# Peptides against a protein of PDB entry 3QIS: the designs that were tried, part 23

Target 1, 334 residues: chain A of PDB entry 3QIS
Amino acid sequence: PSLELSRREFVFENVKFRQLQKEKFQISNNGQVPCHFSFIPKLNDSQYCKPWLRAEPFEGYLEPNETVDISLDVYVSKDSVTILNSGEDKIEDILVLHLDRGKDYFLTISGNYLPSCFGTSLEALCRMKRPIREVPVTKLIDLEEDSFLEKEKSLLQMVPLDEGASERPLQVPKEIWLLVDHLFKYACHQEDLFQTPGMQEELQQIIDCLDTSIPETIPGSNHSVAEALLIFLEALPEPVICYELYQRCLDSAYDPRICRQVISQLPRCHRNVFRYLMAFLRELLKFSEYNSVNANMIATLFTSLLLRPPPNLMARQTPSDRQRAIQFLLGFLL

## One batch from the design tools (peptide; aimed at target 1 W177 D181 N272)

Design b2_p13_7 (made by RFdiffusion4)
Pose (drawn by RFdiffusion4):
Formats: C-alpha cells, sequence, structure tokens
Structure b2_p13_7 (pose): chain A 293 residues (1-134, 168-310, 319-334), chain P 13 residues (1-13)
C-alpha cells in the first residue's frame, strides 16, 4: 500500500467570500497491491478539514497502479465569512490522506483571505466610513448603496426578488462594495436584489438580534408590542429594520409592475431579518406583516 | 415620512 502524489503543498491566494477556488493534484498507487485512501480527522476532530475546504473525492480505491485526480476546493460561504473576516481563522490547514493499513500523507494548506463587508456586523460597518478593503452611520453605507440602486432603477422591475441574479455579477457587486463607494453598482437589478438578500443573510448578527427573536414571536399579534420589541434593538439594528420596512412598503406601491406582494415579502424577508440562534414560522410572518401593512 | 426622505436622511456623507 503506497501512494505517489504529484504535490503535497497547496496555496489558495486571495481567497474571497463566495468565490470558488480549486487546487488539483494526482494520486497514483505506486505500490504492488491495491490500496484504499481517505482523508481523516486530525487527532480529536470531527472533520478532516475546516468548513471552507473540501476534498473531491475524499476517499477511493486504487488498483496498482491507477491514478486519480483530487480536487482541493476552497469556498468561503456564510458559515465561515465572519471568522475569516475577523482573523479568528486563517486560510491554513493540514489534510491527512490515509492509506487503509498504511502510511499517512500530510498535505499542507496555506494562503490568504480578503475580508468582505459581507459577513461583517452592522455595528462595525456603521463605524467604518470607508470601504473595508479600499458619529456612526445611521445604516451601513453598503446596504444603503444596494437599496439606493434598487430604489432608483428597480421599482418597476418585473419579478423583483423572484428572479435570481448572475453569479458573476454577485461577486462583482461584493467586490465593488468591499473596495469602493461607487457611483453605480454594477449588474442587473436581479443581481443587486439578490446581493441584498445575501447581505442580510450573511450578517453575523441578524437585523433583529437573536435574543429579541423569541419576544418578537410572543408579541407577534400586538402591533403596539411588536414596535416596542423593535425599540429594544441597538440603534443600528433598529435603523436597518425600519429602513428596510420602509423600502419594502415603497416597493409594494409598484406591485402591478414588480410583482412584489405582501405574501412574497413576508416569506422571503422574515427568515432573513428574524433568525433563531413550525408555527413559529407563522408568528414570524405575522410579526413582519404587522410592519408592512 | 416618505421613503425618499428617510433614504436621503440616512445617506452616507
Amino acid sequence: PSLELSRREFVFENVKFRQLQKEKFQISNNGQVPCHFSFIPKLNDSQYCKPWLRAEPFEGYLEPNETVDISLDVYVSKDSVTILNSGEDKIEDILVLHLDRGKDYFLTISGNYLPSCFGTSLEALCRMKRPIRERPLQVPKEIWLLVDHLFKYACHQEDLFQTPGMQEELQQIIDCLDTSIPETIPGSNHSVAEALLIFLEALPEPVICYELYQRCLDSAYDPRICRQVISQLPRCHRNVFRYLMAFLRELLKFSEYNSVNANMIATLFTSLLLRPPPSDRQRAIQFLLGFLL
Amino acid sequence: ETFEELHEEYKPP
């Protein structure tokens, strides 16, 4: 049971939020007998690698002496964007490729991560006047820029918030917001609209903070009480919530053109603005509908 | 208050 590897060191340079990278290498069974390989967790872990990293394939069977290409894939999603933004984690790791009943092959992962305004907290963004990778703001300039674009160009957009944008444009929009305060956000209305949804979803702390979440559901049927729960939010969260509720009510005025109705808004934005750490789903849409109408 | 007025109020400098 022996393996030959085309390389053991891999570099993921300038890793960005939601941008896929692939570093490929070839494994060849140079032994005399067939072998089984698999990636294993390092002593006392649950997984063989960190969440932003994946091996494809991660296990297999090789006769002497067939070869197989292994793809080491890096993808920073909403799960890892904040800790990589913060520096609590780095683009580094060790993959242990394990021959069943044999040697271990150690693969070193290195590289660097570029922080994004996406996955960054509302509080920190309100404290940063300049782009992240160039008195606090009432709302983060990035969310204002996205909403400003949609307000200007997308009020009459057919199926707004119902048609997915383009992956390439989403990345252009994110990089644009990470590095500039532009005159115009690039991309179609559907892309800008989806980038807004991704922005809300990627927030480390939701618009409605986690501890106020349960109170919101309990209070879901009393509009006086719902508005008071909102008052308990930090200034930046309260402002973003009010700002978005005002924006969505503005879009409802053009529903005959943009097909944006209360039903779709409630089911789309409730889970984004009001996340927990069932029929609670119903009190949640009721909570949000109380503000829209 | 209109959204436009609120939006302009919140406009970053």

Design b2_p13_7_s1 (made by RFdiffusion4, then SolubleMPNN; from b2_p13_7, 7 letters changed)
Fold by OpenDDE base, seed 3:
Structure b2_p13_7_s1 (fold): chain B 334 residues (1-334), chain A 13 residues (1-13)
Amino acid sequence: as target 1 above (334 residues)
Amino acid sequence: MSFEELLKAMRPP
């Protein structure tokens, strides 16, 4: 069997979080026999591509002189955003298009990723006074490393933040502040807030706005701004309640006094974000007659975002664990 | 502290 490929080199310029890009190419059976094609893993890889890449179709049959279009889809989800923001991964891959009883055809994927405040740590964002797209990539790496070290120092209750560091970290990320400020000003009376989905185009505009600017007003509907806050919290590499405290939150779920003690042990930025969000959500609940928001709905929604099970426990989360997690959050909403 | 006061106190510079 033999194939002709219309293209073998693909460049994905300016790849962004949650923005799908597609490149298409054709494969043609220029042989005299039917052939099966498939994308196969390289020798040391478990998958035929990186998590942010997909081929569609990834396998198929071609009759003699048949042609099929293959789409190469680049999509940076929450699962790939953090490693791309840090530059640990890049928009580079090699695909192996295999023919059964035939040749391998290599496809080169390249491009550039544009960093996002989505998928960046709370610690790093608290050190970013400017939009992430204004921060040199080298400085983003340093900010993540420094953020890890300061998180550990904060957990150890050791050194007071040296008052002499010329740049005090923000109390909360500017992006969270902007989202919550907008929702507080404009969305407290919004019917079905956090229940109605946002628009995908508006979500992209909000992400781009937060990545590139410090706006006075966030673009889009209140529903899109509300969903952008959810996406932001979901995309965090570590949830607002650090994985280290997850079990202690569940164990304390029915004791509001212990719950507050557990939260006091969070890193400063995480603790500030948690308290800030809880204060906002309690304020939002005062407008329940207008926004149809209740404590149980909010607790259920935000628990999955703020109090995620650590990766090693994710597959084992019981209904009882979920109920305890919700009860933990309810103790801050009521 | 009201939420509005908290919002102002946490405002980025």
Scores: peptide ipSAE 0.511, ipTM 0.954, DockQ to the pose 0.948
OpenDDE base, seeds 1, 2, 4, 5: peptide ipSAE 0.504, 0.497, 0.501, 0.511; ipTM 0.953, 0.951, 0.952, 0.953

Design b2_p13_7_s2 (made by RFdiffusion4, then SolubleMPNN; from b2_p13_7, 7 letters changed)
Fold by OpenDDE base, seed 3:
Structure b2_p13_7_s2 (fold): chain B 334 residues (1-334), chain A 13 residues (1-13)
Amino acid sequence: as target 1 above (334 residues)
Amino acid sequence: MSFAELLESMRPP
């Protein structure tokens, strides 16, 4: 069996968070026998491609002289955004198109990723006074390293931030401030806020806006701005309530005094963001007659974002754990 | 502190 491929080199320029890119090629059975093709893992890989790449179809049969179109889809989700932002991963891969009882055909995937404030740590974002696209990649790496060291110092209750560091970190990321400022100004009376989905095109515009500028006004509907806040919180590499405190939040869920003590142990930026969001959500609840927002709905929605189980416990989260997590947030909304 | 006061106190420079 043999295949002819219309193309073997693919370049994905300016890959962005949540922006699907597609490149297509054709494979043709130029042999005299039916063949089965499949994308296969390389010798040391568990998957045929990186998490941000897929082939469609990834396998199939071709009759003699049959041709099929294959789509290579590049999509950076929340699962890949952090490692691409840090430069730990890149838009580079090699696909192996295997022909049963035939040859392997190698496809080269290349391109560039454009960093996003989505999927960047709260600690790093608190150090970014400019849009992430204005920050040199070398400085992004330094900011992530510094962010880790500051998180550890804060958790250890070590020395107060040296007041003499010429650039104090932001109290909250500018991106989350802008989202909340917009929602507070324009969305408090928005019917079905956080219940109606945003528009995908508007979400992309909001992401691009926050990555490239400090706007006076965020583009898009209130629903799209609200969903962008949810996406931002979901994409955080470390949730607003750090994984280290997850179990303590569940254990304290019915004691409001202990809940507040647990929150006081968060890193400064995480603690500020948590308190800021809780204050905002309590403000929205005052307008429940207009926005249809209630404490149970908000607690349920934001619990999955703010109080995420650590990766090792995700598969084991019980309905009781979920209810405790919701109850923990309710103690800050009521 | 109102939410508006909190929001302003956290404004990026």
Scores: peptide ipSAE 0.533, ipTM 0.956, DockQ to the pose 0.952
OpenDDE base, seeds 1, 2, 4, 5: peptide ipSAE 0.527, 0.520, 0.525, 0.529; ipTM 0.955, 0.954, 0.955, 0.955

Design b2_p13_7_s3 (made by RFdiffusion4, then SolubleMPNN; from b2_p13_7, 6 letters changed)
Fold by OpenDDE base, seed 3:
Structure b2_p13_7_s3 (fold): chain B 334 residues (1-334), chain A 13 residues (1-13)
Amino acid sequence: as target 1 above (334 residues)
Amino acid sequence: MSFEELMEAMRPP
């Protein structure tokens, strides 16, 4: 069997978080026999592509002189955003298009990723006074490393933040502050807030706005701004309640005093974000007659975002663990 | 502290 490929080199310029890009090419069976094609893993890889890449179709049959269009889809989800923001991964891959009893055809994927405040750590964002797109990539790496070290120092209750560091970290990320400020000012009376989905185009505009500017007003509907806050919290590499405290939150779920003690042990930025969000959500609950928001709905929604099970326990989360997690959060909403 | 007071105290510069 033999194939002709219309293209073998693909460049994905300016790849962004949650923005789908597609490149298409044709494969043609220029042989005299039917052929099966498939994308196959390289020798040391478990998958035929990186998590942010997909081929569609990834396999198929071609009759003699048949042609099929293959789409190469680049999509940076929450699962790939953090490693792309840090530059640990890049928009580079090699695909192997295999023919059964035939040749391998290599496709080169390249491009550039544009960093996002989505999928960046709370610690790093607290050190970013400017939009992430204004921060040199080299400085983003340094900010993540420094953020890890400061998180550990904060957990150890060691050294007070040296008052002499010329740049004090923000109390909360500017992006969270802006999202919550907007929701507080404009969305407290919004019917079905956090229940109605946002618009995908508006979500992209909000992400781009927060990545590139410090706006006075966030673009889009209140529903899109509300969903952007959820997406932001979901995309965090570590949830607002650090994985280290997850079990202690569940164990304390029915003791509001112990719950507050557990939260006091969070890193400063995580603790500030948690307290800020809980204060906002309690304020939002005062408008329940207008926004149809209740404590149980909010606790259920935000628990999955703020109090995620650590990766090693995710597959083992019981209904009892979920109920305890919700009860933990309810103790801060009521 | 009201929520507004907290929000202002946490305002980025």
Scores: peptide ipSAE 0.592, ipTM 0.965, DockQ to the pose 0.948
OpenDDE base, seeds 1, 2, 4, 5: peptide ipSAE 0.588, 0.588, 0.584, 0.592; ipTM 0.964, 0.964, 0.964, 0.964

Design b2_p13_7_s4 (made by RFdiffusion4, then SolubleMPNN; from b2_p13_7, 6 letters changed)
Fold by OpenDDE base, seed 3:
Structure b2_p13_7_s4 (fold): chain B 334 residues (1-334), chain A 13 residues (1-13)
Amino acid sequence: as target 1 above (334 residues)
Amino acid sequence: MSFEELLEAMRPP
């Protein structure tokens, strides 16, 4: 069997978080026999592509002189955003298009990723006074490393933040502040807030706005701004309640006094974000007659975002663990 | 502290 490929080199310029890009090419069976094609893993890889890449179709049959269009889809989800923001991964891959009893055809994927405040750590964002797109990539790496070290120092209750560091970290990320400020000002009376989905185009505009600017007003509907806050919290590499405290939150779920003690042990930025969000959500609940928001709905929604099970326990989360997690959060909403 | 006071106290510079 033999194939002709219309293209073998693909460049994905300016790849962004949650923005789908597609490149298409044709494969033609220029042989005299039917052929099966498939994308196959390289020798040391478990998958035929990186998590942010997909081929569609990834396999198929071609009759003699048949042609099929293959789409190469680049999509940076929450699962790939953090490693791309840090530059640990890049928009580079090699695909192996295999023919059964035939040749391998290599496809080169390249491009550039544009960093996002989505999928960046709370610690790093608290050190970013400017939009992430204004921060040199080298400085983003340094900010993540420094953020890890300061998180550990904060957990150890050791050194007071040296008052002499010329740049005090923000109390909360500017992006969270902007989202919550907008929702507080404009969305407290919004019917079905956090229940109605946002628009995908508006979500992209909000992400781009937060990545590139410090706006006075966030673009889009209140529903899109509300969903952007959820997406932001979901995309965090570490949830607002650090994985280290997850079990202690569940164990304390029915004791509001112990719950507050557990939260006091969070890193400063995580603790500030948690307290800030809880204060906002309690304020939002005062407008329940207008926004149809209740404590149980909010607790259920935000628990999955703020109090995620650590990766090693994710597959083992019981209904009892979920109920304890919700009860933990309810103790801060009521 | 009201939520408004907290919001303002946490405002980025």
Scores: peptide ipSAE 0.552, ipTM 0.959, DockQ to the pose 0.948
OpenDDE base, seeds 1, 2, 4, 5: peptide ipSAE 0.546, 0.539, 0.544, 0.548; ipTM 0.958, 0.958, 0.958, 0.958

Design b2_p13_8 (made by RFdiffusion4)
Pose (drawn by RFdiffusion4):
Structure b2_p13_8 (pose): chain A 293 residues (1-134, 168-310, 319-334), chain P 13 residues (1-13)
Amino acid sequence: PSLELSRREFVFENVKFRQLQKEKFQISNNGQVPCHFSFIPKLNDSQYCKPWLRAEPFEGYLEPNETVDISLDVYVSKDSVTILNSGEDKIEDILVLHLDRGKDYFLTISGNYLPSCFGTSLEALCRMKRPIRERPLQVPKEIWLLVDHLFKYACHQEDLFQTPGMQEELQQIIDCLDTSIPETIPGSNHSVAEALLIFLEALPEPVICYELYQRCLDSAYDPRICRQVISQLPRCHRNVFRYLMAFLRELLKFSEYNSVNANMIATLFTSLLLRPPPSDRQRAIQFLLGFLL
Amino acid sequence: YLHEINDEMHELF
């Protein structure tokens, strides 16, 4: 049971939020007998690697002496973007490739991560006047830029918030917001609209903070009480919530053109603005509908 | 409220 590896060191340079990278290598069974390989957790872990990293394939069978290409894939999603933004985690790791009844092969993962305004808290973004990778703001300039673009160009956009944008443009928008305060956000209206949804979803703390979440559901049927729960939010969260509710009510005025109705808004934005740490789903859409109407 | 926030942000940027 022996393996030959084309390489054991891999570099993921300039890793960005939601941008896929692949580092590929070849495994060859140079032994005399067939072997089984698999990636294993390091002593006392649950997984063989961190969430932003994946092996494809992560296990297999090799006759003497067939070869197999292994793809080491890096993808920073909403699960890891905040800890990598913060520096609580780095683009580094060790993969232990394990031969069943044999040697262990140690693969070193290194590289660097570029922080994004996406996955950054509303509070910190309101504190930062300049782009992240170039008195606080009422709302983060990034969310204002996205909403400003949609307000200017997308009020009459067919199927706004119902048609997915382009992956390439989403990344261009994110990099644009990370590095600039542009005159115009690049990409189609559908891309800018989706980038807004991704922005809200990627927030480490939702627009409606986690501890106020349950109170919102309980209060869902009293508009006086719902507004008061909103008053308990920090200034930046309260402002973003009010700003978005005002923006969505503005879009409802053009529903005959942009097909944006209360039903779609409620089911789309409730889970983004009001996240927990069933029928609560109903009180939640009721909570949000109370503001839209 | 939307217009108020937008006016204030346009003055800054």

Design b2_p13_8_s1 (made by RFdiffusion4, then SolubleMPNN; from b2_p13_8, 7 letters changed)
Fold by OpenDDE base, seed 4:
Structure b2_p13_8_s1 (fold): chain B 334 residues (1-334), chain A 13 residues (1-13)
Amino acid sequence: as target 1 above (334 residues)
Amino acid sequence: FLDEISEEMKKLY
């Protein structure tokens, strides 16, 4: 069997978080026998492609002289955004299109990724006084390394933040301030806030806005701004409540005193973000007659974002663990 | 706390 490919080189320029890009090519059976094609893993790889790439279809049959269109879809989700922001991964891959009892055909994927404040650590963002797209890539790497070291120092209670040597970090990321301050100003009376989804186009505009500017006003509907906050919290590599404190939050869920003590042990930026969000959500709950928002809805929604199980425990989260996590958060909303 | 953060950020931006 043999195939003809219309294209073998694909370039995905300016790949962004949550922005789907598609490139298409054709494969044709120029042989005289039916053939089965599949994308196969390279040697020692578990998958035929990187997590941000997909082929559709990834396998199929072609009769003699049959042609099929294959879509190569590049989509950076929360699962790939952090490693792309850090430059640990890149928009580069090689796909192996295997023909059963035939040849391998290699496809080259290349391109560039544009860093996002989404999927960047709270520690790094607290050090970024300018939009992430204004920060040189070399400096992003340094900020991530520094953020890890400062998180570790903060957890160890070792060194008072030396107020003298580096620019004082922001109390909260400017991006989360922009989102929350906008919602506080304009969305407290918004009916069905956090219940109505935003528009995908508006979400992309909000993400691009936060990555590139410090706007006076965030573009889009209150629903899109609210969803952008949820996406931001979901995309955090380390959730607002650090994974190290997850079990302690569950264990303390019915003791408000211990809950507050657990939160006090968060890294400064995480603690400030948590307190800031809880303050906002308590204000939002005062307008429940207008916005239809209640404490149980908010606690249920935000618990999955703020108090995530560590990756190793995610598959083991019981309904009891979820209820404890919700109860933990309720103690800060009531 | 909301107001404190807002006033601090408004001094920077």
Scores: peptide ipSAE 0.429, ipTM 0.945, DockQ to the pose 0.842
OpenDDE base, seeds 1, 2, 3, 5: peptide ipSAE 0.269, 0.271, 0.291, 0.262; ipTM 0.902, 0.900, 0.907, 0.897

Design b2_p13_8_s2 (made by RFdiffusion4, then SolubleMPNN; from b2_p13_8, 8 letters changed)
Fold by OpenDDE base, seed 4:
Structure b2_p13_8_s2 (fold): chain B 334 residues (1-334), chain A 13 residues (1-13)
Amino acid sequence: as target 1 above (334 residues)
Amino acid sequence: FLEEVSEEMKKLY
């Protein structure tokens, strides 16, 4: 069997978080026998492609002289955004299109990724006084390394933040301030806030806005701004409540005193973000007659974002663990 | 705390 490919080189320019890009090509059976094609893993790879890439279809049959269109879809989700922001991964891959009892055909994927404040650590963002797209890539790497070291120092209670040597970190990331301050100003009376989804186009505009500017006003509907906050919290590599404290939050869920003590042990930026969000959500709950928002809805929604199980425990989260996590958060909303 | 954060951020931006 043999195939003809219309294209073998694909370039995905300016790949962004949550922005789907598609490139299409054709494969044709120029042989005299039916053939089965599949994308196969390279040697020692578990998958035929990187997590941000997909082929559709990834396998199929072609009769003699049959042609099929294959879509190569590049989509950076929360699962790939952090490693792309850090430059640990890149928009580069090689796909192996295997023909059963035939040849391998290699496809080259290349391109560039544009860093996002989404999927960047709270520690790094607290050090970024300018939009992430204004920060040189070399400096992003330094900020991530520094953020890890400062998280570790903060957890160890070792060094008072030397107020003198480096620019004082922001109390909270400017991006989360922009989102929350906008919602506080304009969305407290918004009916069905956090219940109505935003528009995908508006979400992309909000993400691009936060990555590139410090706007006076965030573009889009209150629903899109609210969803952008949820996406931001979901995309955090380390959740607002650090994974190290997850079990302690569950264990303390019915003791408000211990809950507050657990939160006090968060890294400064995480603790500030938690307190800031809880303050906002308590203000939002005062307008429940207008916005239809209640404490149980908010606690249920934000618990999954703020108090995530560590990756190794995610598959083991019981309904009891979820209820404890919700109860933990309720103690800060009531 | 909301107002405190807002006032500190408004001094920067």
Scores: peptide ipSAE 0.419, ipTM 0.943, DockQ to the pose 0.846
OpenDDE base, seeds 1, 2, 3, 5: peptide ipSAE 0.376, 0.397, 0.390, 0.399; ipTM 0.935, 0.937, 0.937, 0.938

Design b2_p13_8_s3 (made by RFdiffusion4, then SolubleMPNN; from b2_p13_8, 6 letters changed)
Fold by OpenDDE base, seed 4:
Structure b2_p13_8_s3 (fold): chain B 334 residues (1-334), chain A 13 residues (1-13)
Amino acid sequence: as target 1 above (334 residues)
Amino acid sequence: FLEEISEEMKKLF
């Protein structure tokens, strides 16, 4: 069997978080026998492609002289955004299109990723006084390394934040301030806030706005701004409540005193963000007659974002663990 | 607290 490929080199320029890009090519059976094609893993790889790439279809049959269109879809989700922001991964891959009892055909994927404040650590963002797209990539790497060291120092209670460090970190990331301050000003009376989804186009505009500017006003509907806050919290590499405190939050869920003590042990930026969000959500709950928002809805929604199980425990989260996590958060909303 | 953060952030930008 043999195939003809219309293209073998693909370039994905300016790949962004949550922005789907598609490139298409054709494969044709120029042989005299039916053939089965599949994308196969390279040697020692578990998958035929990186997590941000997909082929559709990834396998199929072709009769003699049959042609099929294959879509190469590049999509940076929450699962790939952090490693792309750090430059640990890149928009580069090699796909192996295997033909059963035939040849391998290599496809080259290349491109560039544009860093996002989405999927960046709270520690790094608290050090960024400018939009992330204005920060040199070399400095992003330094800020991530420094953020890890500062998280570790904060958890160890070793060093008072040296007030003499030439640039005092922000109390909260400017991005989360922009989102929350907008919602506080304009969305407290918004019916079905956090219940109605935003528009995908508006979400992309909000993400691009936060990555490239410090706007006076965030573009889009209150629903899109609210969803952008949820996406931001979901995309955090370390959730607002650090993974190290997850079990202690569950264990303390019915003791409000211990809950507050657990929160006091968060890294400064995480603790400030948590308190800031809880203050906002308590204000939002005062307008429940207008916005249809209640404490149980908010606690259920935000618990999955703020108090995530560590990756190793995610598959083991019981309904009891979820209820404890919700109860933990309710103690800060009521 | 919301207002405190807002007023601090507005002084920085």
Scores: peptide ipSAE 0.336, ipTM 0.925, DockQ to the pose 0.830
OpenDDE base, seeds 1, 2, 3, 5: peptide ipSAE 0.299, 0.289, 0.293, 0.275; ipTM 0.916, 0.913, 0.914, 0.910

Design b2_p13_8_s4 (made by RFdiffusion4, then SolubleMPNN; from b2_p13_8, 7 letters changed)
Fold by OpenDDE base, seed 4:
Structure b2_p13_8_s4 (fold): chain B 334 residues (1-334), chain A 13 residues (1-13)
Amino acid sequence: as target 1 above (334 residues)
Amino acid sequence: FLEEVSKEMEKLF
């Protein structure tokens, strides 16, 4: 079997969080026999591509002189955003298109990723007084390393944040402030807030706006701004309630006193974000007659975002664990 | 707390 490929080199410029890019190419069976093709893992890889890349179709059958279009889809989800922001991963891959009893064809994927405040740690964002796209990549790496060290110091209760010559961290990330302050100012009376989806185009504009500027007003509908907040919280590498406290939150879910003690043990930025969000959500609940928002809906929605199980426990989360997590959050909304 | 954060952030930006 033999194939002809219309293209073997693909460049994905300016890849952004949640922005789908597509490149297409054709494969043609220029042989005299039918062939089966598949994208196969490289040696020691479990997958034929990186998590942000997909081929469609990834396998198929071609008769002699048949041609098929293959789409290479680049999409940075919450699962890839953090490692791309840090530069641990890059928009580079090699795909192996295998023919059964035939040859391997190599496809080169390249490009560049544009960092996002989405998928960046709360610790790093609290140190970031400018939009992330204005921060040099070298400084982003330093901020992530420093953020890990400060999280550890904060958890160990070791050092008072030395009020030294380091710029004082923000109480909360400016991105969270921009989203929440907008919703507080403009969306408290919005019917079906957090229930109606935003527009995908508006979500992309909001993400780009937060990555590139400090706007006076966030673009898009209140629904899109509300969904952008949910996406932001979902994309956090470490949830607002740190993974280390997850089990303690579940264990304390029916004791409001212990719940408050658990929250007091969060790193400063995480604790501030949690308190800020809970303050906002309690204000939003005062307008329930206008916005159709209730405490059970909000607790159910935000629990999955704020109180995520550690990755090793995610597959084991019981309905009881989910109910305890909801009950934990309800104790801050009521 | 909500208003306190807003007033602090509005001074920075």
Scores: peptide ipSAE 0.296, ipTM 0.913, DockQ to the pose 0.861
OpenDDE base, seeds 1, 2, 3, 5: peptide ipSAE 0.277, 0.263, 0.271, 0.258; ipTM 0.908, 0.904, 0.906, 0.902

